Peptides against a protein of PDB entry 4Z63. Designs and how they scored, part 53

Target 1, 334 residues: chain A of PDB entry 4Z63
Amino acid sequence: LCLGMNDLTGNIPEDLFHLKRLNLLGIQENRLSGSLSREIRNLSSLVRLDVSWNLFSGEIPDVFDELPQLKFFLGQTNGFIGGIPKSLANSPSLNLLNLRNNSLSGRLMLNCTAMIALNSLDLGTNRFNGRLPENLPDCKRLKNVNLARNTFHGQVPESFKNFESLSYFSLSNSSLANISSALGILQHCKNLTTLVLTLNFHGEALPDDSSLHFEKLKVLVVANCRLTGSMPRWLSSSNELQLLDLSWNRLTGAIPSWIGDFKALFYLDLSNNSFTGEIPKSLTKLESLTSRNISVNEPSPDFPFFMKRNESARALQYNQIFGFPPTIELGHNN

## One batch from the design tools (peptide; made by RFdiffusion4, then SolubleMPNN)

Design b1_p12_4_s2 (from b1_p12_4, 6 letters changed)
Fold by OpenDDE base, seed 5:
Structure b1_p12_4_s2 (fold): chain B 334 residues (1-334), chain A 12 residues (1-12)
Amino acid sequence: as target 1 above (334 residues)
Amino acid sequence: SSTSSWVSSVEV
């Protein structure tokens, strides 16, 4: 049953939960309000539940043990409060959990040893506090993780060295500290292609350790951190780099010539730093900007990107990396 | 005026 993208109001009719053979319930993009009914437990055949973009409130019901076939739960952009229900945090069937842009709080806890199918986790823009959960690497299929805009004070856990499934990771604006430790840990994530760390590590030094290596890194975003240092030499070994944003930092020195050797680099933002010297001539030879064939079919993160053009402007949303226009931004370096 | 941008995964 798909009732998304309407102007439906009120709560879900209780009789809807009598549909025991229902595999898909989509009621997204409405004005549905109140608590999400516990009677969802009666939908024992449910594979996909989409309640996103509504006005739901209260706690998410702890009924997911009665939903053994549930693979997709989308609840983003609601008013949900409390924690992740125990049955949801232990779901062996769940592939995707999206609860972005809610009011969920407390310590984030997932039983990753039970969540054997979890591939995508979006908990961005919530009120989770404490530390990043050390056991996330135990979610052996977890590829996409957005934990941005929570209050995860402290450092990236050492256990994330073992996060081999991790491909897309956003921790933007999560009160993280110690960028040197974070990069030193995350370099061990052999499948990591996208790393977004914007609005963390305030005033720290960007490490220039040549021992750092991100083999498969395609997207690196470390903007608006007030980072000191220079263009990191270790980044020159990330031959697959497509998007680099280091804007709104306090980086100094020259822009190195190797920045133009990235064959796939189509978006470069180094603006609002203190870079000096000449613009590398190698930037004029970027193959991605001279060739019309940008491969649009590459895997992308499940979480959206946002581009904020001005401090006062609303951010533009980009659902895919390839939605970004080919860009070289070197402005405001003084 | 060149508008400087920064990227994030969240609307700030």
Scores: peptide ipSAE 0.303, ipTM 0.833, DockQ to the pose 0.881
Fold by OpenDDE base, seed 4:
Structure b1_p12_4_s2 (fold): chain B 334 residues (1-334), chain A 12 residues (1-12)
Amino acid sequence: as target 1 above (334 residues)
Amino acid sequence: SSTSSWVSSVEV
């Protein structure tokens, strides 16, 4: 049953929960309000539940133990409060959980040893506090993780060295500290292709450690951190780099010539730093900017990117990495 | 006009 993209108001009719053979319930993009009924438990055949973009409030009901076939739960952009229900945090069937842009709070806890099917997690823009959950790497299929815009004070856990499934990771604006430790840990994530760390590590030094290596890194975003230091030499070994944003830092020194050796680099933002010297001539040889738009159908994060052009502007949403225009931005350097 | 942008995964 798909009733999304309407102007439906009120709550879900109780009689809907009599549909025991229902595999898909989509009621997204409406004006549905009140609590999400615990009677969802009666939908024992449910594979997909989409309640996103509504006015739901209260706690998410703890009924997911009665939904053994549930693979997809989308609840982004609601007013949900409380924590992740225990049954949801233990769901062995769940592949995707999206609860972005809610008011969920407390310590983030997932039973990753039980969540054997979880491949995508979006909990961005909530009110989670405490530390990043150390057991996330135990979610053995977890590929896409957005935890941005929560209050995860402290450092990236050492356990994330073992996060082999991790491909797309966003921690933007999560009050993280110790960029040297974070990069030193995350370099061990062999499948990591996208790393977004914007608005963390305020005023720290970007490490220039030649021992750091991100073999499969395609997207690195570490913007608006007030980072000091220079262009890190370790980045030169990330031969697959497509998008680099280090804008709005306090980086100094020259832009190195190796920046033009990235064959796939189509988006470069080094603006609002303190770089000096000449623009490397190698940038004029970037193959991605000289060749015709090869429509690369590459896997992308499930979470959107946002580009903010200034502090007062509304961010533009980009759902795909290749939605970014080919860009070289070197403005506002001294 | 400061046309400088930054990328994030959230609406900042």
Scores: peptide ipSAE 0.306, ipTM 0.834, DockQ to the pose 0.817
Fold by OpenDDE base, seed 2:
Structure b1_p12_4_s2 (fold): chain B 334 residues (1-334), chain A 12 residues (1-12)
Amino acid sequence: as target 1 above (334 residues)
Amino acid sequence: SSTSSWVSSVEV
């Protein structure tokens, strides 16, 4: 049943929950309000539940043990409060959980040993506090993780050295500390292609350790951290780099010539730093900017990117990396 | 108006 993208108001009719053979319920992009009924437990054949972009409130009901076929739960952009229900945090069937932009709170706890099918997790823009869950690497299929805009004080857990499934990771604006430790841990994530760390590590030094290596890194975003230091030499070994944003830091020194050696680099923002010297001539030889053949069919994160062009302007949403225009931004340096 | 562009995964 698909009733998305309407002006439906009120609560879900209770009789809808008598549809025991229903595989898909999509009621997204409406004005549905009140609590999400516990009677969703009666939808025992449910594979996909999309309640996103509504006015739902209260706690998410703890009934997911009665939904053994549920693979997709989309609840982003609602008013849900409380924690992740225990039955949801233990779901062996769940592939994708999206609860971005809610009011969920407390410590984030997932039973990753039970969540054997979880491949995408979006909990961005919530009120989770405490530390990052140390057991996230136990989610052996977890590829896409957005935990941005929560209050995860502290460091990236050492256990994330073993996060082999991790490909796309965003922790933007999550009150993280110790960038040296974070990068030192995350370099062990062999499948990591996208790393977004914007608005963390305030005033720390960007490590220039030649022992750091990110083999498959395509997207690195560490903007608006007030980071000190220089362009990190370890980044020169990330030959697949497509997007680099280090804007709005306090980085100094010269822009190195190796920045022009990235064959796939089509978006470079080093603006609002303290870089000095000449613009490397190698930037004029970036193949991605001279050739029209950007492969549009590469896997992307499930979470959107946002570009804020002005402090007062609404951020532009980009659903894919290739949605970014080819850009070299070196403005506002000294 | 300083054109401040930065990328994130969240609307700030």
Scores: peptide ipSAE 0.307, ipTM 0.833, DockQ to the pose 0.700
Fold by OpenDDE base, seed 3:
Structure b1_p12_4_s2 (fold): chain B 334 residues (1-334), chain A 12 residues (1-12)
Amino acid sequence: as target 1 above (334 residues)
Amino acid sequence: SSTSSWVSSVEV
């Protein structure tokens, strides 16, 4: 049953929960309000539940042990409070959990040893606090992780050296510290292609350690951190780099010529730094900007990106990396 | 300070 993208109001009719053969319930993008009914437990055949973009409130019901086939739970952009229910945090069937933009709170705890199918986790823009869950690498299929805009104080856990499944990781605006440690750990994530760290590490030095290596890194975003230092030499070895945003830092020195050697680099923002010297001539030879053949079919993060072009402008949402226009921004360097 | 252009994974 798909009733998304309407102006439906009120609660879900109770009789809907008698549909024991229902595999898909999509009621997203409505004005449904109140608590999410515990009676969803009666939908024992449910594979996909989408309640996103509504006015739901209260705690998420702890009934996911009665939903043995549930693979997809989308609840983003609601007013949910409390924690992740125990049955949800232990779901062996769940592939995707999206609870972005809610009011969930407390310590984030997932039983990763039980969540054997979890591939995508989006908990961005919540009120989780404490430390990053050290056991996330135990989620052996977990590829996409958005934990941005939570209050995860401290450092990236050392256990993340073993996060082999991790491909797309966002920690933007999560009060993280020690960028040197974070990069030193995350370089061991052999499948890491997208790393977003914007609005962390306030005023720290961007490490220029030549021992750092991100072999498969395609997207690096470390904007608005007030980072000091220069363009990091270790980044020159990330030959697959497609998008680089280091804007709104305090980076100094010259823009190195190797920045133009990235064959796939189509988006570069180094604006609002303190770079000096000449613009590298190699930037005029970027193949991605001269040839139209950007491979549009590459895997992308499940979480959206946002670009804010002006202080007064609403952020533009980009659901795919290739949705970004080909860009070279070097403005506002003094 | 003018927050002109940056990429994030969250709406700021």
Scores: peptide ipSAE 0.298, ipTM 0.832, DockQ to the pose 0.540; fails the geometry check

Design b1_p12_4_s3 (from b1_p12_4, 6 letters changed)
Fold by OpenDDE base, seed 1:
Structure b1_p12_4_s3 (fold): chain B 334 residues (1-334), chain A 12 residues (1-12)
Amino acid sequence: as target 1 above (334 residues)
Amino acid sequence: SSSSSWVSSEEV
């Protein structure tokens, strides 16, 4: 049953939960309100539940133990409060959980040893607090993780060295500290292609440790951290780099010539730093900007990107990396 | 002042 993208109001009729053979319930992009009924437990054949972009409130019901076929739960952009229900946090069937842009709170706890199928987790823009869950690497299929805009005080856990499944990771604006430790840990994530760390590490030094290596890194975003230092030499070994944003930092020194050696680099923002010297001539030879054959068919994060152009402007949403226009921004350097 | 943009994964 797909009723998304309408102007439906009120609560879900309770009789809808009598549809025991229902595999897909999509009621997204409506004005549905109230609590999400516990009677969703009666939908024992449910594979996909999409309640996103509504006005739902209250706690998410703890009934996911009665939904053994549930693979997809999309609840983003609602008013949900409380934590992740225990049955949801233990779901062996769940592949994707999206609860982005809610009011979920408390400590983030997932039973990753039980969540054997979880491959995508989006909890961005919630009220989770405490530390990053150390056991996330136990989610052995977890590839896409957005935890941005929560209050995860402290450092990236050492256990994330073992996060082999991790490919797309965002921690933007999560009150993280110790960028040197974070990068030193995350370099061990051999499948990591996208790393977004914007609005963390306030005033720290960007490490220039030549021992750091991100072999498969395609997207690095570490904007608006007030980071000190220079362009990090270790980044020159990330030969697959496509998007680099280090804007709104306090980075100094020259823009190195190796920045133009990235054959796939189509988006570069180094604006609002303190870079000096000449613009590298190698930037004029970026193959990605001269050739139209950007492979649009590359895997992308499930989480959206946002570009904030003005402090007062709403951020523009980009659902795909290749949605970014080919860009070289070097403005507002000293 | 041309307000330079920054990228994030969430609305900041």
Scores: peptide ipSAE 0.412, ipTM 0.869, DockQ to the pose 0.790
Fold by OpenDDE base, seed 4:
Order: structure tokens, then C-alpha cells, then sequence
Structure b1_p12_4_s3 (fold): chain B 334 residues (1-334), chain A 12 residues (1-12)
């Protein structure tokens, strides 16, 4: 049953929960309000629940133990409060959990040993606090993780060295510290292709450790951290790099010539730094900017990107990496 | 107008 993209108001009618054969309930993009009914438990055949983009409030009901077939739960852009309910945090069937842009709070706790099917987690823009959960790497299929815009004080856990499934990771604006430790840990994530760390590590030094290596890194975003240092030499080995944003830092020195050796690099933002010297001539030879054949069909993160052009402006949303225009921004280097 | 942009995964 798909009732999304309407102007429906009020609560879900109770009679809807009598539909025991219902595999898909989509009521997204409405004006539904109140609490999400516990009677969802009666939908024992439910595979997909989409309640996103509504006005739901209260706690998410702890009924997911009665939903053994549930693979997809989308609840983004609501007013949900409290934590992730225990039954949801232990769901063995769940593949995707999206609770982005809610008011969820407390410590983030997932039973990753039970969540054997979880491949995508989006908890961006919530009120989670404490530390990043050390057991996330125990979610053996977890590929996509957005934890951005929460208050995860401290460092990236050492356990994330074992996060082999991790491909897309965002921690933007999460009060993280110790970029050297974070990069030193995350380099062990051999499947990591997208790393977004914007608005963390305030005023730290970007490490220039030649031992750092991100073999499969396609997207690196570490903007607006006020980072000191220079263009990191270790990045030159990330031959698959497509998007680099190091804007709004305090990086110094020359832009190195090896930046033009990235065959797939189509988006480069080094603006609002303190780079000096000449623009490398190698940038004029970027194949991705000269050839129109960017493969649009590459796997991308499930979470959106946002580009903010001004501190006061609303960010533009980009759902795909290739939605970014081919860009070289080197402005505002003084 | 210093159009300075940065990328993030969330609205800042």
C-alpha cells in the first residue's frame, strides 16, 4: 500500500493494521502526526515501512520483534524522540534503517551481532550523544553509515580498524577530535570509498604521514575544520579519487603537481585556505574534465551530500556524487 | 561575493 506524496493528516487508521498480508506500507511525504502506533506489530508480513517526511512524534514503538520480515524502515524527517527501540536495535531482518533528521537522543546502541542483515544506517541530524558505538564493525554487512550532525564527542573508535564492510562513511559535524587517529584507523577500512569529516577536528593538524593509505578512496571531504598543515602526500596514492574538498581550512604550502594525476578527479575544492605558489599545470590535464565520459552508474552513498555556498544560505542537496558539477575551486587562498 | 562552498553530508 503506497499512500505517499499526498496531504494526508492525522494518524494512521487502526484498521490499516488489520492488513496481515501487507508487505509494503508507504505513507511518506504527508502531514501525518501523533505517535507511530504500536499496532504496526500486527503487520507481520511487512517488508518495507516508509513513514518518512511526516509530523510523527513520540518514541518509536518497540514492536520490531513482531516484524520478522522487515527489511526497510524509513522514518527520516519526523519528530521522533527517545532512543532506537530495543527490538529495532536487535532486528536480524533489517537491511536499511533511515531515521535521519529526527530528535532521537541518548547513547547510540545497536546490537550489531544480532543485526546480521544491516547494510545501510542513516542517523544523521539527531541528538545522539556520547561516543561512537565501538561495536559498529560487528555489523558485518554494514556498508553505508551516516552519523553526521550528532554530538559524538571524542575519537573514532580503534575497533573501526576492523570495519571491513564500510564503504560510505559520514561523520560531518559530530564534535570529533583527533584527525590523526581517525585517519590512522579508517585507512584499515579496505572498502572505504567515501569519507566525509567536515566540521570536526577544529584547528588540528592534517597529518602528512606517508604511511597513511586509502586505496579505494573516491570521495574525501574534510572541509571547514580549520586544519593546519599542507596537502597530504599520502593522498597521492588514492588513484581513484573523484571528489576532494579540503576547503575552509588553514592549509599552507604549494598545491602539489600530483593532484593533476588523478584521472577520475572531477571535483576539487581547495578554496578558503592559505595555499601559495603557482597553480599546477597538471590540473589542466585532468582527464575527467576533458573527457565527458564520467560513468554515472557507479555506486554512491545512500545519504545525500550538501553543498553550502554561504554560511547564511541553505545548503543544496546532491543525492549522487556525479550530481556535482565538474569543479576546480582554488579561490580565497591568501 | 566570495562564493565559498563546502561539502557536507548534512545540512549545516
Amino acid sequence: as target 1 above (334 residues)
Amino acid sequence: SSSSSWVSSEEV
Scores: peptide ipSAE 0.402, ipTM 0.866, DockQ to the pose 0.825
Fold by OpenDDE base, seed 2:
Structure b1_p12_4_s3 (fold): chain B 334 residues (1-334), chain A 12 residues (1-12)
Amino acid sequence: as target 1 above (334 residues)
Amino acid sequence: SSSSSWVSSEEV
């Protein structure tokens, strides 16, 4: 049953929950309000539940133990409060959980040993507090993780050295500390292609340790952290780099010539730093900017990117990395 | 206000 993209108001009719053979319920992009009914438990054949972009409130009902086939739960952009219910945090069937842009709170706790199918987790823009859950690497299929805009004080857990499934990771604006430890841990994530760390590590030094290596890194965003230091030498070994944003930091020294050796680099923002010297001539030879053949068919993160052009302006949303225009931004340096 | 942009994964 697909009723998305309408002007539906009020609650879900209780009689809808008698549809025991229903595999897909899509009611997204409406004005549905009130609590999400506990009677969803009666939809025992449910594979996909999309309640996103509504006015739902209250706690998410603890009925997911009665939904053994549920693979997709989309609840982004609602008013849900409380925590992730225990049955959802233990779901062995769930592949994708999207609860982005809600009012969920408390400590983030997932039983990753039970969540054997979880591959995408989006909890961005919530009110989770405490520390990052150390057991996330126990979610052995977890590839896409957005935890941005929560209050995860402290450091990236040491256990994330074992996060082999991790490919796309966002922690933007999550009150994280110790960038040296974070990068030292996350370099062990052999499948990591996208790392977004914007608005963390305030005033720390960007590590220039030649022992750091990110083999498959395509997207690195560490903007607006007030980071000190220089262009990190370890980044020169990330040959697959496509997008680099280190803007709005306090980075100094020269822009190194190796920045022009990245064959796939189509978006470079080093603006609002304290870089000095000449613009490397190698930047004029970036193959990605001279050739139109950007492979549009590469896997991307499930979470959206945002480009904020002005502190007072609304950010532009980009659903794919390749939606970014080819850019070299070196403005507002010394 | 600086005219330069930055990227994030969430609307700040």
Scores: peptide ipSAE 0.395, ipTM 0.864, DockQ to the pose 0.688
Fold by OpenDDE base, seed 5:
Structure b1_p12_4_s3 (fold): chain B 334 residues (1-334), chain A 12 residues (1-12)
Amino acid sequence: as target 1 above (334 residues)
Amino acid sequence: SSSSSWVSSEEV
């Protein structure tokens, strides 16, 4: 049953939960309100539940033990409160959990040993607190992780050295500290292609450790951290780099010539730093900007990107990396 | 002056 993208109001009719053979329930992009009914438990054949972009409130019901076929739960952009219910945090069937842009709170806890199928986790823009869950690497299929805009004070856990499944990771604006430790840990994530760390590590030094290596890194975003230092030499070994944003930092020195050697680099923002010297001539030879055929079919993160123009302006949403226009921004350097 | 932007993955 697909009823998304309407102007439906009120709550879900209780009689809808009598549909025991229902595999897909999509009621996204409406004005549905109230609590999400516990009677969802009656939908024992449910594979996909999409309640996203509504006005739901209250706690998410603890009924996911009665949904053994559930692979997709989308609840982003609601008013859900409380924690992740225990049955959801233990779901062996769940492939994708999206609860971004809610009011979920408390310590984030997932039983990753039980969540054997979890591939995508989006919990961005919530009220989770405490530390990052050390056991996330036990989710052996977890590829996409958005934990942006939560209050995960402290450092990236050492256990994330073992996060081999991790490909797309965002921790934007999560009150993280120690960028040197974070990068030193995350370099061990051999499948990491996208790393977003914007609005963390305030006033720290960007490490220029030549021992750091991100073999498969395509997207690096470390904007608006007030980071000191220079263009990091370790980044020159990330030959697959497509998007780099280091804007709104306090980076100094020259822009190195190797920045133009990235064949796939189509988006570069180094604006609002303190870079000096000449613009590297190698930037005029970027193959990605001279060739018309950027392959649009590369895997991207499941989480959206936001480009914020001015502190007061509404951010532009980009659902795919290739939605970004080819850009070289070097403005506002002193 | 083109207002400089930054990228994130959070709702603003």
Scores: peptide ipSAE 0.412, ipTM 0.865, DockQ to the pose 0.799

